# Peptides against a protein of PDB entry 5FRP, part 102

Target 1, 225 residues: chain A of PDB entry 5FRP
Amino acid sequence: VEWTESIPQIIATREDISKELNQALAKTFIDSDPRVRRTSVMIFNKVPVTEIWKNITNKAIYTSLLHLAREKHKEVRELCINTMAKFYSNSLNEIERTYQNKEIWEIIDTIPSTLYNLYYINDLNINEQVDSVIFEYLLPFEPDNDKRVHRLLTVLSHFDKKAFTSFFAFNARQIKISFAISKYIDFSKFLNNQESMSSSQGPIVMNKYNQTLQWLASGLSDSTK

## One batch from the design tools (peptide; made by RFdiffusion4, then SolubleMPNN)

Design b2_p18_8_s3 (from b2_p18_8, 7 letters changed)
Fold by OpenDDE base, seed 1:
Structure b2_p18_8_s3 (fold): chain B 225 residues (1-225), chain A 18 residues (1-18)
Amino acid sequence: as target 1 above (225 residues)
Amino acid sequence: PLPTLQEEFNKIVEELEK
């Protein structure tokens, strides 16, 4: 509360305003009130990426944003995960890499690794969210092969060892899911055929079908092993 | 209109005062 009262009086120059704003914002990201932290994260969602890069120059703010991905407060954490993934994607698309913004890019480039490392928390909800943001923001659908490969290489180029491990595990899981879905379809087709159901294979296929469904319903928990 | 950084920051300040 005390620092908020000091902000209005010192606004003499645009540069001074920027400095004060950065200092104040750095504090709000670590505020004890989750509502304050939430609103701080929302800045990265509401303000255009170009404006953020221009005006937020304190690297501690970006670092703090990344740290909130492990926030104990569920709502803030979930918001942060989505926000940082989106911000990463927008930055790649809209922000040119320059000498002046190099230090910030060094932080932003760690976002993919930060997200993939969340798999080690072994929380189903977090895993699902990370899966979602990977498909939506980190490795989105791209019809252009060169762009798709370039994005992939960009993401991978800043991985730590743990992130790589998670990445491979993720991909393996996706393959398993795809295979399970294919089996589900095949089993469903078999079960829809009356002649097949009346055969000696009917009960066997039904059992496999149920097992497949159970595996799919379990949230693909086996992929975390 | 897209919000400015200052506008969003002001919202944080308002929340802190509550």
Scores: peptide ipSAE 0.253, ipTM 0.840, DockQ to the pose 0.013
Fold by OpenDDE base, seed 3:
Structure b2_p18_8_s3 (fold): chain B 225 residues (1-225), chain A 18 residues (1-18)
Amino acid sequence: as target 1 above (225 residues)
Amino acid sequence: PLPTLQEEFNKIVEELEK
């Protein structure tokens, strides 16, 4: 009988610890030291998504995570962008929508818009990272058409006007890139044929090849900067 | 084993004490 009386105290202690932890984390996410902010973001990468949703109940923490996507500190920003995209994907896969977690979902559902809005910063490094996380986490390859469409609709359902505009621009760019790559391959095949190179079309194709390469290269961030 | 939230928080505390 005595051990049963200790259970409520243990549970109460856990709840108290949880509250204190949430309060402490809320502070660490906005700490002036970027190392502290970085470590805070890493919690979302290391702790299972189910445990995060269970134990982090302070909405301010999630809001702070999203704000770090525009962080001035490069390392923290980059980590945050990857983390929030991955967390979004994992949440969609593993967390059910309930009445209790509705307020948190309202924040998490804005992650796609938050990411697409980063294109308006007009930073090549940020653009490349956003491109990467879109393909890896937001809209990953899915062979099942129904699942793919459902995922797409989920992502789009919470877009603001700016995010929609960015989305269409992104897709248009991808189509252009795909076309350019296709042409690059065709030109490369042509150039590998000596008879074709000696023809009247040789110089024309060479010029188009060079233009295509230049265009493709211009869309990439200079890794040396 | 996957880290718990408490374990990861303890790492933050350790970094703050450095």
Scores: peptide ipSAE 0.262, ipTM 0.845, DockQ to the pose 0.013
Fold by OpenDDE base, seed 2:
Structure b2_p18_8_s3 (fold): chain B 225 residues (1-225), chain A 18 residues (1-18)
Amino acid sequence: as target 1 above (225 residues)
Amino acid sequence: PLPTLQEEFNKIVEELEK
């Protein structure tokens, strides 16, 4: 019977520890040292998503995570963008929506909009990273049509106006890229044919080939930066 | 084994002490 009386104290202690941890984490996410902020972001990468949702209850932590997507420190920003995208995907797959976690989901559901809004910064490195995380985490390949549609609708359901505009621009760009790649392949095949190259169309196709390559390259960031 | 929240937090504390 005596052990039962100790249980409330243990529970209270655990709750106190949890509260203290959440308060401490909230501070580390906004620490002046980028190393501290980086390590804070890494929590969301290393700790299982179910444990994160269970133990991190302070909304400010999630809000701070999203804010780091616009971090001045490049390494922290890049890590944050990948982390939040992955965390979003894992949450959709593993975390049930309940009344208790509704307020956290309201924040997490803004991750897609947050990411798409990064296109307005007009930075090629950021654009490439956002492209990557969209294909890897937000809208991954899904052979099941129903699942694919449901994921798409989920991603779009919390978009702001700017995110929608960015989404359409992104898709338009992807179509153009696909078309350019198709042309590149066709031109390459033509150029590999000696008879075709010796024709009057040879120089014309070569010019178009070079233009296509230049256009494709212009959309890529400088690898040396 | 996957790290716990406490383990990762301890890493932050270590960084703060440097």
Scores: peptide ipSAE 0.256, ipTM 0.844, DockQ to the pose 0.014
Fold by OpenDDE base, seed 5:
Structure b2_p18_8_s3 (fold): chain B 225 residues (1-225), chain A 18 residues (1-18)
Amino acid sequence: as target 1 above (225 residues)
Amino acid sequence: PLPTLQEEFNKIVEELEK
């Protein structure tokens, strides 16, 4: 009986420590010293993604991470861009979507949009970095067509208008049309696969596809105007 | 061993103290 009474206190202590850590970390992400901000970003690189999701529950931390993508300090910015892209990819691969982590996922799901919006800064170095992380983390090479399509749909499904525009503009201007075409082909293959359509994911993918098409259509219509 | 969140946070603290 005494042991059971101590458990809440221990849990509370751990929760308190976690809370304090979250509060402290939230401050370090916005610290005036770029070294502090850098180290803060590095947490997301060094700590396993599962532990991050488990222990970092303060939404402000994730929001601040994303904000650092536009940091004036070059080193911090570059680190952040790489970090958030990698973190996004790792999260997709390792973290299940639950009711408890829904709010964090809502933030994390904006990472692709955040990255694509960086193209509007019109900085060559940033553009190159964004290109790099897109190919490495957001839309990596995936030999499985279904997985590749699913990833693409996931990435695109949370695009804001600007990100989508950037996506198309950049892809249109770059030989990356080939990539877009390749992905479109992948979508088509997925849709033509009866087994995939009959799966539980079939309707979900179809809905995402339709949304993407509608968005594409709307974007194309504006360009023809 | 993979670093813990606490370990990495401690590094931040160390940077703040410099």
Scores: peptide ipSAE 0.262, ipTM 0.845, DockQ to the pose 0.014

Design b2_p18_8_s4 (from b2_p18_8, 8 letters changed)
Fold by OpenDDE base, seed 2:
Parts: C-alpha cells; sequence; structure tokens
Structure b2_p18_8_s4 (fold): chain B 225 residues (1-225), chain A 18 residues (1-18)
C-alpha cells in the first residue's frame, strides 16, 4: 500500500524533472554561446527519437532547432541541418501520429520546407549539404515503390511555395518528374482502393495527397513557362 | 552557484540517457 502512494509522487517528480529539462533546454537552444547551442543540438543526435518525443514536449525547443538551420555560426548550422534531417526521417519511421503529439508533428512536418528554403541563401556549401541530407534522410533510396511514394508525398504535402520551387529546381532532375508523376498515379490508384479509404487516416492522407497534387501541378506549370 | 548552462545541459543529457 505504501508503494502505491509513492508512485504518484515519483510520476510527479518525473514530470517536474521533465519540465525542468524542457525549460533548461529551451534556454540552451537560444544561448548566446554557439558551443551551448551546439551541445543542445547534439541531444537530438545522442538520444533515441522515441525518447526525444517522450521527454521533449516544449514546442519552442523544436522551433528553436529549426531556426538554427539559418544560424550564422557555420559549425552549428551544419550540425543542425544534418540533425534535423535525420530526426525528421527517424520520426517518420518510428513515431506514430497521435492526437497528443499533433502539435509537435506540425512543427516537424515543416523540416522539409525549412531545408529546401536554405537554397535561397545561395551558398554553395549550404546547397551541397542540403542536397546530401535530402538524399540521405528526406528522400532516401527505397526499393519499395509504395513506401517511396508515401515518403515523397509526406515530404511534399507540407511544402510552402518557395520549397516547392526549390524542389523542382534542384531535385526534379534527380527525381525524374516522370517518375514522380507515375508514382503519383500509382498512389492515386492505391488511395482509390476501398480498404485505404475506410481507415480513419484515409481522409487525412487524401487531403495531403490532394495538396501534393496541387503543388506538383503548380510546379510543373511554372517549369514549363 | 547556479549551474552553468552547460552543466545543466549535461545533467539533462545524463537523465535522458538513463
Amino acid sequence: as target 1 above (225 residues)
Amino acid sequence: KLPTPLEEFNKIVEELEK
């Protein structure tokens, strides 16, 4: 009986620790010392993605991580770009979308746009790094066509106009537009299959798909002008 | 003495690795 009464206190203590951790980390991400910011980013590399999602619940931390992609300090910026791309990929692979983590996912889903927007800085080193992380983490080689299409659609579904333009300018040559279109058609066929539409995720996926289609169509129209 | 941000960070990392 005494052990049961200690459990709420332990949970409360853990919650307190978690709160303190989140507060501390939120501060370190915006610290004036680039070494502190670097160390903060490294947490996302050292800690498993599942533990990050469990323990880091402050949205500001994730937002701050994304902002470091435009960091003036080269080393911190480079680390951040690699880290956020990897974290995005790992999250897609290992973290389910739930009601509880929806708000964090809304931030994480902007990582692709954040990365593609870096092309507008017009820095060769940044461009090369962005290319590298896109092919390694965002749009990795996937032999399974369905998985590849799903990943592509997921990445594209949250693109802003600038990111989409960059995508077509830089990656459309490697991801043959024809392949993307072909896979889009295949995906459309897949979504039209009755079993996928009956799932609770069906409408969400359909909405994302439609948004992606609209963007693809818009991007293709701009490239043909 | 208030722990330095780095010290606080290290403590946090250690807690997350547990």
Scores: peptide ipSAE 0.047, ipTM 0.640, DockQ to the pose 0.012; fails the geometry check
Fold by OpenDDE base, seed 1:
Structure b2_p18_8_s4 (fold): chain B 225 residues (1-225), chain A 18 residues (1-18)
Amino acid sequence: as target 1 above (225 residues)
Amino acid sequence: KLPTPLEEFNKIVEELEK
């Protein structure tokens, strides 16, 4: 049956095309022109996650994507950070772990650590972006408790020591922020009470209020505060 | 017809090679 003989050729042709595409893409991810690198990253945004996993089989491409998170070019870096976080989330939701894709998953599973390690750059803009993608893609709101816990455990299971440190620092910061906001509210209520303001405690509370505001204004992304 | 995801992928790669 002549059509059965054409199937291997078609598969071979597809494999050849796939190989060429992977080779080309591997080059474009490391191109000297930021526009070329940007366009390469955009492929991960434009193509469905299932098609990416199917057609991009060169592990070097995924590694290169992760490296762009530390790209010097701001626009490319910012795009990459958003892209890799989204890609991680989509992969967890849509891609089954198999023996065949194990090597790629080993790379993708490092995305959370890669993102949390960006806090060590100590850049306010990067910190804000990392915070954003964590809430949007890595640890999104999930009403189902079991799913939420499972996602958290998945994220934590591949952390390196630095990522864990950053994670705890981030959580500690969130607690501090929450506490500061609560104090702000309490101080605001106190300040609205004229009798309390006229008391000997008025100046003390006002001072604490100002300190709290100063702390909040100094930046919510500072892990050391 | 909207290009298939694969077609779009290929088009992007072709544009990058030029």
Scores: peptide ipSAE 0.036, ipTM 0.623, DockQ to the pose 0.012
Fold by OpenDDE base, seed 4:
Structure b2_p18_8_s4 (fold): chain B 225 residues (1-225), chain A 18 residues (1-18)
Amino acid sequence: as target 1 above (225 residues)
Amino acid sequence: KLPTPLEEFNKIVEELEK
């Protein structure tokens, strides 16, 4: 456990030990001691995402990280779920897709599916956690519609059938709410522009706004009943 | 026997001390 705690510092200081580090980490992620596995997961939280991508090149480590989402040890599992969701979001924001990192991206792109598949475990605690990380990291509120849609499409593009089913069952409403809020914001911006309101598009936007408000109102009422 | 993670770590530390 103690040696794994030093790994973040090592990653930050030395690139030449990358091979040995990767080999060691690959083992610690599958160690029989949950404390060792926990510490291994924490590396992804302590080290900047750019440094992780640079220094951790062994695919097995990323695969092992994803497998820990179904870990029997509750603390490790919970940490892993949070970690992988955050790592996914950070990677989307900070890591470019290149030929060199394509194989790692193929694994990372399965994180959304991995998370949504956890709903099939039918554990309330897991469900709550998955809901939380989806809202916080996978599909966060984004006021920019283009960015939000792009993120959504990115998440959905790698779903398996089960993930799609879970998505529609648990998060479809949330996504709709997010889009409705986005439309509301757009409408508000439109209203602030007097030139836009006087345009032929004014009535169309108003109609869409009203529909959005009605939908939001109905959705909120259903959640309170 | 495959080296333990600790043994591998120690090797890394040794390399850092060089």
Scores: peptide ipSAE 0.027, ipTM 0.548, DockQ to the pose 0.009
Fold by OpenDDE base, seed 3:
Structure b2_p18_8_s4 (fold): chain B 225 residues (1-225), chain A 18 residues (1-18)
Amino acid sequence: as target 1 above (225 residues)
Amino acid sequence: KLPTPLEEFNKIVEELEK
């Protein structure tokens, strides 16, 4: 009986902690001291994504995180860009879309656009960082074609016009290469299967294989110029 | 002295890690 009476207090304490945390974080993300802002961003790196979604419910915190991508303080900005990209990827992988978290997802879904819009700043360091996080987190290598396409469509579905333009300018070629490589692998597997080679589709697949190889060869040659 | 926001945060993180 005494143990059951302590549970509500513990739950209440956790709820209180969550509320206090949200209030505190909302303030620290907009603090005038870059060190405080940096520490705030680090929470998103240190805490598992599932726990973040559970405990950070104030949309203003997420909005503030995204705004830090254009922070003047270099260290905070760089950290933020990496953090938000990673957080986006982790969220896509681990967090389901529900009615309760819809408002947060609406913000998180703008992360790709936020990142691609950074190219318009025309800063070499920022561009390199954006390239890096796109490759590592936003559009990572995925051997499964369906998963890769799904991720790509998810990323593109919330693009504004500017982000879309930047995508084509900077990353479209890389994405095409990745798709071509995936097709190459599939074709190679097909060609290694004797039963498939004897099928009516054999010549068609061979033709597609050759076209893919030619395209890859031409694309790789252009990247060296 | 009122704890700094950072100190408050660290306390919260420590409590979550427990």
Scores: peptide ipSAE 0.033, ipTM 0.612, DockQ to the pose 0.011; fails the geometry check

## One batch from the design tools (peptide; made by RFdiffusion4, then SolubleMPNN)

Design b2_p19_1_s1 (from b2_p19_1, 9 letters changed)
Fold by OpenDDE base, seed 5:
Structure b2_p19_1_s1 (fold): chain B 225 residues (1-225), chain A 19 residues (1-19)
Amino acid sequence: as target 1 above (225 residues)
Amino acid sequence: SSYFKKLEEWEKKLKELEE
């Protein structure tokens, strides 16, 4: 654990990490101690993306990072999901594609697919986290249309069949959520108007309002769990 | 997958609200 904790500082200060160090680091990602695995994931958060790409050349490290997205240990998994999504975004923004880093990019380009495949686990907490990282890192808000489209195409270009299916399902859900929210707002406005509530439509709208709330709530993870 | 089945059920419930 202590050794792994020192790695971020080492990477930040050294231009060339030895092959041996890379091999040692690769082992930490599959360590039986979740604390070691957690610390290993944190390297990707603490070290600038450019330094990671420069110094971490062992493919196994990146592959192992992606595997931790399905980690049984909740804290490690959650950290990994956020980390890999952020790392993906930073890599797209800051790392050029070269012949030398092609093999690493082949792994990194699978991060979106890896994340979208997590929906198949059918865990509400995981789903919420994946939703969050999609909006924050994979497909962030981008006012430039060309950049937005380019990012989308980049994300989709490496999807497997399951990821595509998940992507479409996700988008369909978002559209429905948006619709439900719109209805919620409309119903709320109606209910806040005393004249409207006194009308024959009052009870009907109240019922629809409640149904809308229930529907919205059913799609959200129980924050108490 | 169980996830998509749940989504379909959720969608059915939403359609009932539209109606």
Scores: peptide ipSAE 0.027, ipTM 0.596, DockQ to the pose 0.801; fails the geometry check
Fold by OpenDDE base, seed 2:
Structure b2_p19_1_s1 (fold): chain B 225 residues (1-225), chain A 19 residues (1-19)
Amino acid sequence: as target 1 above (225 residues)
Amino acid sequence: SSYFKKLEEWEKKLKELEE
């Protein structure tokens, strides 16, 4: 753990990390101690993306990072999912594609597919986190239409079949959520009107309101678990 | 597969709400 914690400092001070150091770092990602694995993931959070690409040349490190998205240890997994999504976004924004870094990009370009495939685990907590990182890092709000479309195409260009299916399911779910929210608003407005509430439709709308809330709530993960 | 089944169930409940 102590050794791994020193890595960000080393990367910050040196232009090139030795082959031996890269090999040693690669081993930390598969260490039996989740604290070591966590520390390894944190390297990608603490070190600027440009320095990571420059100094971490062992492709096994990147593949190992992606593998931790399915980590059994919840804290490590959650950290990894956020880290890899952010790293992907930062890489797209700051790293030029060259002949020299082609092999690393081939791995990094699979991050969106890796994330969308997590929906198949059918865990509400994981689903919620994936939803979050999609909106924050993979497909962030972009007012420029050309940039938004370009990002979308970039994300989709490396999808496997399962990722595409997951993507469409996700979008369908979002549309349904939006509809439910719209209904919630409509029912709320109705119920806030005293005349409407006293009408024959009052009890009916109240029931629909409650059903809408229940439906929306059913899609949320239990934060206590 | 289980994810999509849950989604279908969720969507079914939403449809019932729309009626």
Scores: peptide ipSAE 0.029, ipTM 0.601, DockQ to the pose 0.821
Fold by OpenDDE base, seed 1:
Structure b2_p19_1_s1 (fold): chain B 225 residues (1-225), chain A 19 residues (1-19)
Amino acid sequence: as target 1 above (225 residues)
Amino acid sequence: SSYFKKLEEWEKKLKELEE
């Protein structure tokens, strides 16, 4: 753990990282101690993306990072999911695709698929986190149409079949959520009107309102777990 | 997958709400 914690400083100050150091770092991602694995993931958060690409050239490190998305240890997994999504976004924004880094990009380009495939685990907590990182890092808000389309195409360009299926399902779900929210608002407005509430439709709308809330809540994870 | 099956069930419930 102590050794791994020193790595960010080393990477930040060194022009080149030795092959031996890369190999040693690669081993930390598969260490039996979750604290070591956690610390290893944190390297990608503490070191600028440009320095990571410059100094970490062992493909096994990037591959291992992606594998931790399915880690059984909750804290490590959650950290990894956020880290890899952010790293993907930062890489797209700051790292040029060259002949020298093409092999690493081949791995990094699979991050969207890796994330969308997490939906198949059928865990509400994981789903919620994946939803979050998609909106924050993979497909962030972009007012420029050309940039938005370009980002979307980039994300989709390396999807596997399962990721595409998951993507379409995700979008369909979002549309349904939006519809439900719209209905929630409509029902709320109706119920806030005393005349409407006193009408024959009052009890009916109240019931629909409650059902809408229940439906929306059913899609949320239990924060206590 | 079980995920998509649950999603379909969830959507079915939403449809019932719309009626």
Scores: peptide ipSAE 0.028, ipTM 0.596, DockQ to the pose 0.839
Fold by OpenDDE base, seed 4:
Structure b2_p19_1_s1 (fold): chain B 225 residues (1-225), chain A 19 residues (1-19)
Amino acid sequence: as target 1 above (225 residues)
Amino acid sequence: SSYFKKLEEWEKKLKELEE
């Protein structure tokens, strides 16, 4: 653990990381101790993306990072999912595609598929996290239409069949959620109007309001888990 | 998948709200 914690500083101060160090670092990602794995993932958060690409040349490290998305240890998994999504976004923004880094990009380009495939686990907490990182890192808000479309196409261009299916399902769900929220707002406005509430429609709308809330809540993760 | 089945269930419930 202590050794792994020193890696960010080493990467920040050294121009090149030795092959031996890369090999040692690769082993930490598959260490039996979750603390070691966690610390290893944190390297990608603490070190600038440009320095990571420059110094981390062992492909196994990147592959192992992606594998941790299905980690049994909840904390490590959650950290990994956030980390890899952010790293993907930062890489797209800051790293040019070259002949030298092509092999690493081939791995990094699979991050969107890796994330969308997590929906098949059917875990509400995981689903919520994946939803979050999609909006924050994979397909963030972009006012420039060309950039937004380019990002979308980049994300989709490396999807496997399962990821595409998950993507469409996700979007369908979002549309339904938006509709439900719209109804929630409408019902809320109705119920906040005294005249409307006193009408014959009052009880009916109240029931629909409650049903809408229940539907929305059913899609949320348990905060106690 | 179980995920898509759950999604379908959600959609069914939503349709019930529209009735």
Scores: peptide ipSAE 0.028, ipTM 0.603, DockQ to the pose 0.834

